# Peptides against a protein of PDB entry 6RGO, part 349

Target 1, 392 residues: chain A of PDB entry 6RGO
Amino acid sequence: MALKLLGFNQDATCFSVISSNKGVTIYNCDPFGKCFELEKSTSNDEELDFLVEMLFSTSLIAVVDKTIGASKRKKLKIVNTKRKATICELTFPHEIMDVIMNRKIICVVLKSDQIFVYDISCMKLLRTIDVRGEKLKSTSKFRNSEAVGDIGVRVSLSTDNNSILCYSSYSKSDKENAPLNDIVVFDALKCIQINVLPAVHQSNIVCIACSPDGMLMATASEKGTIIRVFKTIDTENDEPILVNEFRRGSRPSRISEMKFNHDNTLLACVGESDTIHIFALPVTTTEADANEDDTLQQSSHSLSSSINGLQYISKGLANRFGKIIVSKIPTQSQQRHVAYIKIPENAKYRIGFPKDTTNTIHICGEDGNYLVYSIPRNEVGPCTLVKSNTFD

## One batch from the design tools (peptide; made by RFdiffusion4, then SolubleMPNN)

Design b2_p29_6_s1 (from b2_p29_6, 14 letters changed)
Fold by OpenDDE base, seed 3:
Structure b2_p29_6_s1 (fold): chain B 392 residues (1-392), chain A 29 residues (1-29)
Amino acid sequence: as target 1 above (392 residues)
Amino acid sequence: SITLPTITTDEKKSIKELQELLKEYEELL
């Protein structure tokens, strides 16, 4: 049967899949089993396509039917899975490209490069973000979205209540074909722009991950060779906004998903390559409790790589308040993965980090495998398979 | 004019059911 992966929920307690014969199925990870099914409404041999965003382990899901020929590609359904009932249906002016949520916020990304931000508790529209901005409305002919492929606005939302939204934005270039290589950091609750990171890659950003607490953000371009990790908020201590630069590989390969673990110590990435890569993040020791002598030699290999930061003074964008944000991207020594998982070639995988076990990763494949791996702590090497299940 | 999304369901019933579901979840935590 053809399976299509939709992904894990925020805490990796569930994952969702499309089965060509059954429609949408949600699986629970532990105990492993089906917890919800959305039956195929049509007997047509049409390739099923859906967006499904689940609110943690709750009975709340957001669903978009993206099946070709469906007039429903503009409709967001909020569904109660226990009652098998549609709570509400929102119709958008354009096709829905992505949906992301937490306990406070739903963000809906449209093909028009608009982000609609909602208060989940009442489905009230808090903000419409137009990523193209008002100036481009006059001259930008619709980029024939047919010719530019899968390049659109990417979003990630913190899983906490702070609701930090990171999204890709168009660089200020006089060229009709400006790349989506800027990042905007946005407080979705307060509806305030926190930061703008200009030109974080040379090409379009195709993957973004926000940390659970919203303090970190990871980005990858179409090349997928370098992953960059940034602080979302400027710290008063003149600390560099770019905190990590990781090398996934030397060959170009699309990254489809990135995830932080719950404590921001690990970043995983998956995509078109035969390898899931896991990177270690430096633990920001808050300098506060340096006093008590307890010799827990956790060998934090502080790779104090001397950041001989070549100050690339990108003449950054004036933020909305006229401050030119100069993103100093230091030439950091590109770190490699600390751990990896080999996956079948041409199998699409999704990744999730469970909340309670920071050194465990959940993965699922379009091959029908749900796998739990242990991540090595003290050595660079393969992850160890701990649990396996199959689904159809 | 930015065309705003339209809610096509009974807004009052829908919001109440959504709030009841969120409350049921907060009471289980």
Scores: peptide ipSAE 0.328, ipTM 0.834, DockQ to the pose 0.908
Fold by OpenDDE base, seed 2:
Formats: C-alpha cells, sequence, structure tokens
Structure b2_p29_6_s1 (fold): chain B 392 residues (1-392), chain A 29 residues (1-29)
C-alpha cells in the first residue's frame, strides 16, 4: 500500500500516516496500535494528501485535506477523535501549507507567506504575521514573485506553554529573489517579536526545529550539509548567539525534519539520506541551583576533551553597514554526529523523542516500520534497536 | 482588506467543546 508519513505528535506517543485505501490513521506508540482512523470521503483514485496535527495524546486534531483538485485545501477542521466530530471549521483566503500547535497556540501557515496565530482554547485570532509584508516595508522593489515551487515560510513552535514561534523570513536584500534565510523569534502568547537572526544560511531555510522549552532553535538550508543551533531569546551585545554548528555531511541532501529531545541534550535530523544523525548539545549549566551541597564527585572526565575546542568566537563581524553577520564557526570546529541510525535508501522517515526517556528515539517509515532505538551516551556509534512494529 | 478566516460552526458550542477537551488533558497530567 502507498503510505505517506505525517509525523509524530509533540511527545512521540502517537504518529499519523496517510493510507491510500483507508485515509488518515493515527497509531499509538505504546502499547502499539491504531487509536484513530479518518475514513476516505471520496472514491477517487487521486493521491491523498493531508495535514494532520495532533495535540499530544488528546482527542484534539487539526486536519486539512490537501488532495490536488480538492476545494478543501483552504479549510482547517478541528476534530474530536473520540466523538468523530468536527468541533469547528476555519476557511482561509489561501491554501494551507502547514499547521502547528501546542496546549495554548495553533499556528496556520498559508501559501501567501502569512502566519495566523490563534488561542486554541477559543479559536480567537491573536495575530496575523505577513512575512511578505515585512519584506515590502524593508525594500521598495519587491516584485510579487510567487514563491517558486517548494520554497515557502517554515515554522516551528515550542511544545511548552511559553509558545516560542520560530519562522523563516526574507532577507533585507535589494535582489528580486531574496532568500528565506532570516529567522524571526516570536512570543506567540504576547504577540511580540523577541529576536531576529539575519542570514543564518546562504540559501533558503527549509527546516527549523524549536526546543521543547523554546530556548534553542536548529536551522538547515536547502544544502542540508550544516545545521546551526542558536539561542532564541538570549543575545550577546544585541547579536544572536550561535551555540553549535553541526556537519551532517559533505554531500548536499535535504533535511525534512529535525527534533530536540526533551532536556535539550540531543538534536536529531532526518531527510533524503540513508542516515538519521543525532548530535550532542553542550549542557548549559544554569548557575542558579548550585547552593545544595551534595558532593557527588562522579568522574565527568571522558567526554570533556572533544567539547572544549568550541571557542565561542563571539566576534560578530559588524560590517561597516551595521549588518550582523553571524560568525561562521571554522570548518575544523564543526561537530559531527555522536550517534546514527541507518534507514533504507529512498525511504522517508519521521522522528520523535519521547518525554520520559531522553536517550530513546522513535522513528517511523513509509515502508511501514515503527522502530524504537536506544542512543549511546558515552560513545560515538550506531543506535541499538530496542523495539519494532509494523503498520499498514 | 485582509480577508479574515470565516468560522463556519456554532461558535458557543465549539468553544465549550474545545475548553472541555483542554481541561480533560490538564486533569491527566
Amino acid sequence: as target 1 above (392 residues)
Amino acid sequence: SITLPTITTDEKKSIKELQELLKEYEELL
């Protein structure tokens, strides 16, 4: 059967798939099994396409029918899965490109490069962000170039209640084809822009991940060779803080998804390559709780040697025009993966981190495999398969 | 004119059902 992966929910307790014969199916990870099915409403042999965003393990889902030729590509349905009932339906002026949510906020991304931010509790519109309109205010000569093909605004939302929204924006370039290579950090609850990270890549950003707490953000460009990790809120002298620069590979390969684990110690990435890469993040010791005396001197010796080479080159080269150039970490300071998973060539996979086990990763494939891996903490190497299930 | 999205449901019933679902989740944590 042709399967299309929609992805994991925020805590990796469930994942969603499109089956050509059944429509949308949601699987529970543990115990493994079907928890919801949305039946195909049409007998047409058209390739089904959907957006499905699930609110954790709840009966609340957001659904968009994106099937080609469907007039429904502008409609967001909020569905109660226990009742199999539509709670509400929103109709947008443009095609819906993405939907993301947490316990407080739902964000709807349109093909018009607009982001609609809602309070989920009442479906009240809090903000409309016009990413094109922000560009037009900065540069008088922007032609209405329709975004050519698969390049649009990318978004990621923190899974906590802080509701930190990271989105790609157009660079302040006088070029007609300014890339989507800026990042805006936005407080979705307060409706305030917190930070702007200019020119974080040389080409369009195609993947963004926010940490669960919203304190970190990972970015990848169309090249997918380098992943950058930034602080979202914190700045040094009004300049963005680059925490890590990871090298996925030397060969260009698109990254489709990135995820942080729940304690911000790991970043995973997946895409068109035969390999899921897992990177270690430095544990930022917040100095605050150092007052309790407990003397557990256990030997932190072994992993320290490779991390000490990150001289924070906080030397922002302010050019003569006040443009903050995010200092490139030297290629020699680019970290590699600490762990990896081999996946079938040309298989699309999705990734998720469970909340309770920060050294475990969930993956699922369009090949019908759901796999649980253990991540090595003390060595660089392959992940160990712990559990496997199949779905259809 | 920014064309605002249209909500095509009984707003009062929809808001109540959303609040009940969110509350059920807060009681499970």
Scores: peptide ipSAE 0.344, ipTM 0.846, DockQ to the pose 0.897
Fold by OpenDDE base, seed 4:
Structure b2_p29_6_s1 (fold): chain B 392 residues (1-392), chain A 29 residues (1-29)
Amino acid sequence: as target 1 above (392 residues)
Amino acid sequence: SITLPTITTDEKKSIKELQELLKEYEELL
């Protein structure tokens, strides 16, 4: 059977899959089993395509049927899984590319490079963000979006109530083919732009992850060789703060998904490579009350290599020559993974971090494997398989 | 002209059911 992965929910308690024969199935991770099924409405052997976003472990899901025809691809259904009932249906002017949510906000990304931001409590439209309209105001040139197939606006939303939305935007380049290499940080509740990170990569951003608390953001370009982690809100001298630069590899490989763990100590990435990479983030030790109590320094050599403040000097050189001078972060500051998981070649995997176990990662594959791994903390090495289940 | 999304359901009944689901979730936290 052909499986297509939709991914984990926000706390990795559930994951969603498309089965060619059954339709959409949602699995619970623990205890492992089916918790919801959306039956295939058509007897045709058509390739099923859906978007499903689940609100944590609740009975609330957002569903888009992308299988057939331009009309269905424009419809968002909010469904109560306990009742198997559609609560409401929204029709958009363009195809829905992505749907993300938290307890307060639903964001709907369209093929038109528009982001619709809703208050989930009443389905009221709070904002329409027009990423193309922002580009037109800055560059006066429209991107012919038809020519560059899989490159659209990418989004990530904090899982907390602060509802920090990070999205890719077009650089202020006079070139018709300006890349989607800027990031905008947006307060989705207040509908305010908080920050703009210009030219975070030289090529289009294809993957974004926001931390659960919205304080950090990870970005990857089409090359997928370097992952950058920035502060979302904080700035130093009105410049973006680069927290980390990670090297996934030397060979180009697309990153499809990134996730932070719940405490912002780990960043995982997955994509077209045979390896899931897990990176350690510097724990900001709040130097607060280290009262003197002499309790055993188990020297967890946290590789807190103090990355001295590599000020990402973004402002100065972008203006003069239209060369995005990504400051050459010295290749010496590029950290490697601290842990990894080998996956089958060409197997598409998704990742999730459970809330309660910061050293555990959930993964699922289009090969029908749901796997739970323990992440080593004391050494650089492979993750240990703790649990495995199969699904169909 | 920004074409606004159209909600096609009985808004009052749908919003009430949505609020009930969100309330069930706030009681589980």
Scores: peptide ipSAE 0.347, ipTM 0.858, DockQ to the pose 0.905
Fold by OpenDDE base, seed 1:
Structure b2_p29_6_s1 (fold): chain B 392 residues (1-392), chain A 29 residues (1-29)
Amino acid sequence: as target 1 above (392 residues)
Amino acid sequence: SITLPTITTDEKKSIKELQELLKEYEELL
């Protein structure tokens, strides 16, 4: 059967899939089993396409039916899975490209490069962000959106209540073909722009991940060879703080998803390659809690020595045109993965980090595999398979 | 003119059901 992955929820307790025969199915991870099905609304042999975003382990889901015609692709349904009932339906002016949520906010991304920000508790519109309109104020040329292929606005939202929204924006350039290579950091609750990271890649950004606490952001371009991690809020001399630069590989490959673990110690990435890569982040010791005397001399010596040398706070060189070129971390200073998982080359996979086990990763494939891996702490190597389940 | 999204349901019933679901979630944490 053809499966299409929708992904894990925020805490990796559930994942969603499209089955060609069944429609949308939601699985619980532990105990493993099917917890919800959305029945196929049509008897037609049309290829099923949906967006589904689940609010953690709750009965609240946001659903977009992308299968049939331009009218359904503009409709967001909020569904109670326990009641199998639509709570509300929102109709947008353009096709819905993405939906993300946390406990406070729903963000809806349109094909028009608009982001609609809602208070989830009342479905009140808080803000409309027009990513193209902001560009038009800088560059008078309306791009006909038809010629920009699979390159649209990318978004990520913190899973916490601070609701930090990171989105890709068009570079301020007089070029008709300005890339989506700027990042905007936005407080979705207060509706305030916090930060702008200009030209974080040379090409369009195709993947963004926000940390659960909203303090870190990972970015990847169309090349997918380098992942950059930035601070979201903090700046140094009005310049973006580059925390890490990771090398996924030497060959171009699309990254489809990235995620931080719940303590910001790991970043995982998956895409079109045969390998999930897991990178270690430096532990940001917040200086504040240094007063509790707990003498746990755990021998963290070996991995710490390679991390401490790479406080290359890359002072951005403002070029003559006021563009901050994030100073490239020297290629010798680019960190590799600390762990990896091999996956089938022809199967798309999605990733999730469970809250309770920071050294565990959940993965699911369009091959019908749900897999739980243990991540090695003290050595660079393969992850160990802990649990395996199958779904259809 | 930005065409605002249209909510097609009984707003009061929808808000109450959303608040009940969000409350069930806060009690599970």
Scores: peptide ipSAE 0.361, ipTM 0.862, DockQ to the pose 0.892

Design b2_p29_6_s2 (from b2_p29_6, 17 letters changed)
Fold by OpenDDE base, seed 4:
Structure b2_p29_6_s2 (fold): chain B 392 residues (1-392), chain A 29 residues (1-29)
Amino acid sequence: as target 1 above (392 residues)
Amino acid sequence: PLILPTFTTDREKSIKELKELLEEYEKLL
């Protein structure tokens, strides 16, 4: 059967799938099994497409029917899964591209490059962000919407109550086809812009991940060769703080999803490649008191690579051709993965980190596999398969 | 405006139901 993965919830306790024959199914991870099903409303052999965002393991889901030809691609439904009932509906002027939520906020991304921010508790509109309208205020011509293909605004939201929203924005370059290579950091509760990270890649950003606490963000471009991790709020001399630069590979490959674990020690990425990559983030050792004594020789090779703060000199040297040359971060600062998972070529996978087990990753595939892996602690290598289940 | 919620039931009952569903998270901790 053709399966289409929607993804994990915020704590990887559930994942959602589209089955061409059944409609939307939500699976519980432990114990493994179906917890909700939304039946296909039409007998037509149309390729089903949906957005489903689940609020943790609660009975609250947001659903968009994106099926081609459906007039419903502009309609968000808030559904109680226990009652199998719609609580409310919202209709947008444009097609819904993405929906993200936490305990406070729902964000709805439109094909118009608008982000609608709602208070989840009452579905009150807090803000409309017009990413294109911000570009109009800059001398840069609009990108003709026809040439955009899969390139739209990308968003990520912190899973905490601080509700830090990271989104891709158009660079202020005078070019008609300015890339979506800026990041805006937004307080979704206060409805204020906190930070702007200019030109974090040379090409459009296609993937963003915010940390659960909203303190970190990861970005990847269309090339998918380099992942950059930044502080979201903190700045040094009014410049963005680059925490890490990771090399996924040498060949271009689209990254479809990235996730931080719950303690910000790991970043995972998945996409069109045969490999899920897991990167270690340097734990900023808080200077806990170096009290003296105990001699235990545990050879923890702390990879305390003192990454001296590479000031990301965001001084885009405009070359003679008006290219913002992102200053080449010295290739010596590029880290590789610490762990990996091999996945079938051409199978789409999704990733999630469970809250209680920081060294465990959940993955699910359009091949019908739900897999739990243990991440190696002290060595660079493959993850170990701990649990497997199948779904259809 | 098109971007406002249309509740399927009474607005106060629907908002109460949303709050009850949000409180499910606090019971899972």
Scores: peptide ipSAE 0.586, ipTM 0.939, DockQ to the pose 0.471
Fold by OpenDDE base, seed 2:
Structure b2_p29_6_s2 (fold): chain B 392 residues (1-392), chain A 29 residues (1-29)
Amino acid sequence: as target 1 above (392 residues)
Amino acid sequence: PLILPTFTTDREKSIKELKELLEEYEKLL
């Protein structure tokens, strides 16, 4: 059967798949098994396409049926999986490209580069973000987005209650074809823009990950060779703080997904390459916890010894146009992965970090494999397979 | 125009159900 991966939920307790014959299936990770099925509404041999976002391990899902005609692609359903019932429906002016949620907020990304922000508790619209802005609407001919690589707005939302929304935005260039290489950090609850990170890559941003607490953000461009990690809220002299620059590889390869673990110590990335890469982040000691006991320091030291001399290059060269150009960290100071997983060539995989086990990663493939790996703490090397299951 | 939800039941019961589902997470903590 052709499987299409929808991905893991926020805490990697569940993952969602599309099966050509069954429709949408949600699997529980532990104990492994089917927890929900959304049956195919039609007997047609049409390729099934869905968006499914699950709120953690709850019975709340957001569903978009993209299979049957252009009208359904604009309809979001909020579904109670326990009742198998739709609670409410929302119809948008444009096709839904992405849906992301936490306990407070649901964000809906449209093909029009609009983000609709709702209070999930009552489905009240809080904000419409127009990423193109009013003035740029005239020049953007609809790129016929038939290419599998369509450059749209990317979003990531913190899984906490602070609801930090990071999204890609068009650079302030007078060029009709401005790249999506700026990042906006937005408080989705207060509906306030917190920060803007200008020109974080030279090309369009294709992947964003927000940390669970919303304090960090990872970005990757179409090249996928370099991953940059920034502070989301904090600034130094009104400039964005670049925390890390990671090198995934020397060859261009698209990154499809990135995720932080729950304690912000690891960043994983997956994409078109045969390798999932896991990077170590420096522990940002917030100055506040300097008073509690010595005992937890020992485990961080072994990974830190390979973190030679990340000079915080806070100084973007402000070019004459007031754009902060994020200084490239020298290639010698670009950190490599601390761990990796080899995956089958051309297999699409998704990643998730469980909440309770910071050194464990969950992965699932369109090959029907669900795999749990242990991440090495004290050495650079392959992850160890701990558990495997198959799904159809 | 504000995109408003169309509830499958009355708005009050649907909002109650949404709250009950959000509280499922708080019970798993």
Scores: peptide ipSAE 0.582, ipTM 0.937, DockQ to the pose 0.503
Fold by OpenDDE base, seed 3:
Structure b2_p29_6_s2 (fold): chain B 392 residues (1-392), chain A 29 residues (1-29)
Amino acid sequence: as target 1 above (392 residues)
Amino acid sequence: PLILPTFTTDREKSIKELKELLEEYEKLL
């Protein structure tokens, strides 16, 4: 049977899959098993397509049926999984491309490059963000989304209550073909733009991850060779907003998903390559706890020496006018992965970090494998398989 | 146009149910 992965929830306690025969199934990770099934609405041999966003391990899901006809693709359902009942429906003017949520908000991304921000507690619309703005609406023919991988607005949301929304935006070039290479950082609760990171890559952004606390954001372009990590908030201290640059590989390969772990010490990425890469982030040691645990610092010191190279380059081109010129970090300062997982080349995988175990990663594949790996702390190498389960 | 939710039941009951489901997270911690 063809499986299609939807992904893990925010804390990797559950993952969602589409089975061609059963519809949507949600699995619990521990204990491993089916916790919810959404049956097919139709007996047709049509390829099932869904968006499913689950609010952590709660009975609250957001569902978009993309299988049949343009009308369903515009409808968001909020479902109680315990009751197997729709609580409410929202119908949008355009196809829904993505849905993300936390405990405070739901964001709905449309094919029109609009983001609708709702208060989850009452489904009140807080904001409509128009990423194209009024000027670009007139000339932008809807990109015919026939290509697997249509370049649309990408979003990521902090899992915390601060509800930091990061989204890709068009560069301020009056060119009809402006790349989606700017990032906007948005307070989704206050409906205020916090920051704009211009031209974070040379090509369109295809993947964004926000940290759980919303303090960090990772970006990858269509090339998927370089991952950049940014602070979301401007710090008063002239600190470089670009905190890390990671090299995934030398060959172009699309990154489909990135995630931070819950303590912002690791960034994982997965995509079209045979390898999940895990990168170590510099632990911002708050100066206060520097006294006792000298032993863990030695492995981080090798990473910190490469960061000092980043500080020297940023001082030169921080022009006073808030244009963060993402200076090309020299290829020599590009960090590699600290850990990796080999996966089948033709299997799409999803990744998740469990909250309770910062050095554990959950992965699931369209091959029907759910795998739990331990991440090495003090060595560069392969992750160790801890648990494996199969699903259908 | 404001994209308003269409509730499947009474609006107040549906909003109560949404709040009860959001409170499930606090019971899982």
Scores: peptide ipSAE 0.584, ipTM 0.936, DockQ to the pose 0.504
Fold by OpenDDE base, seed 5:
Structure b2_p29_6_s2 (fold): chain B 392 residues (1-392), chain A 29 residues (1-29)
Amino acid sequence: as target 1 above (392 residues)
Amino acid sequence: PLILPTFTTDREKSIKELKELLEEYEKLL
């Protein structure tokens, strides 16, 4: 059977898959097993495509039927899995590209580069964000998005109640084909833009991850060779703070997903490569615990290379050229992974970090494997397989 | 245009059901 992975929920307690014969299935991770199934409404041999966003391990899901030819690509369903019933439906003017939620907010991304922000508790519209807004005045050409691969607005939302929304935006260039290489940071509850990170990559951003607390964000471009981690809210001299710059690899490879662990100590990435990479983030020691004198000279090579490496090259024509973030970090001194998992090259995988075990990662594959790995603490190396399950 | 939800039941009952599902998280902690 062809499996298509939808992903883990926010705390990696569940994951969702599309089975060609069954429709949408949700699995519980521990104890491992099916917890929900949404039957295929059509007998047609059409390739099933769905968006399914879960709210943790609750009975609340958001569902979009993206199957080709389905008039349903514009319809969001809010479903109670326990009752097996739709609570409400929302019909949008354009195709739904993504849906993300937390305990407060649902964000719906449209093919029109619009983001609709809802209060989940009552499905009240709080804001419509038009990411094209300034550009629509010049280019009435809808990018016929059929020919240029799946380059749309990317979003990530904090899993906490602060509801920090990060989204990709078009760089301020007079060029018709400006890349989606800016990031906007948005308070989704207050409906206020709180930060803008201009030109964080040279090409379109294809992957964004927000930390659970919304204080950090990771970005990757179409090249997928470099991952950048920024502070979301804080700025130095009105410039974005680059916390980390990681090198995934030398060869271009699309990153499909990134996630922080729950304590912001690890960042994982997965994509089209045979390797899941796990990177260590510097622990922000709060100044308070500096007093205990315990002189254990464990030569932990503090990978605290202070990445003072951002240069904004403002090319000197004031109004037309947006600031470009250029790494000053030499390619040789870029941080590598601290841990890795080898995966089948032809299988798509998804990743999740469980809340209770900061050194554990959950992964699932379109090969029907659900795997739990332990992350090494004191050495750079492979993760250790702890648990394995199969699904169909 | 405001994209309004179409509730499958009475609006007040549907909003009550949404709140009850959001409260499931607090019971799992």
Scores: peptide ipSAE 0.588, ipTM 0.934, DockQ to the pose 0.507; fails the geometry check

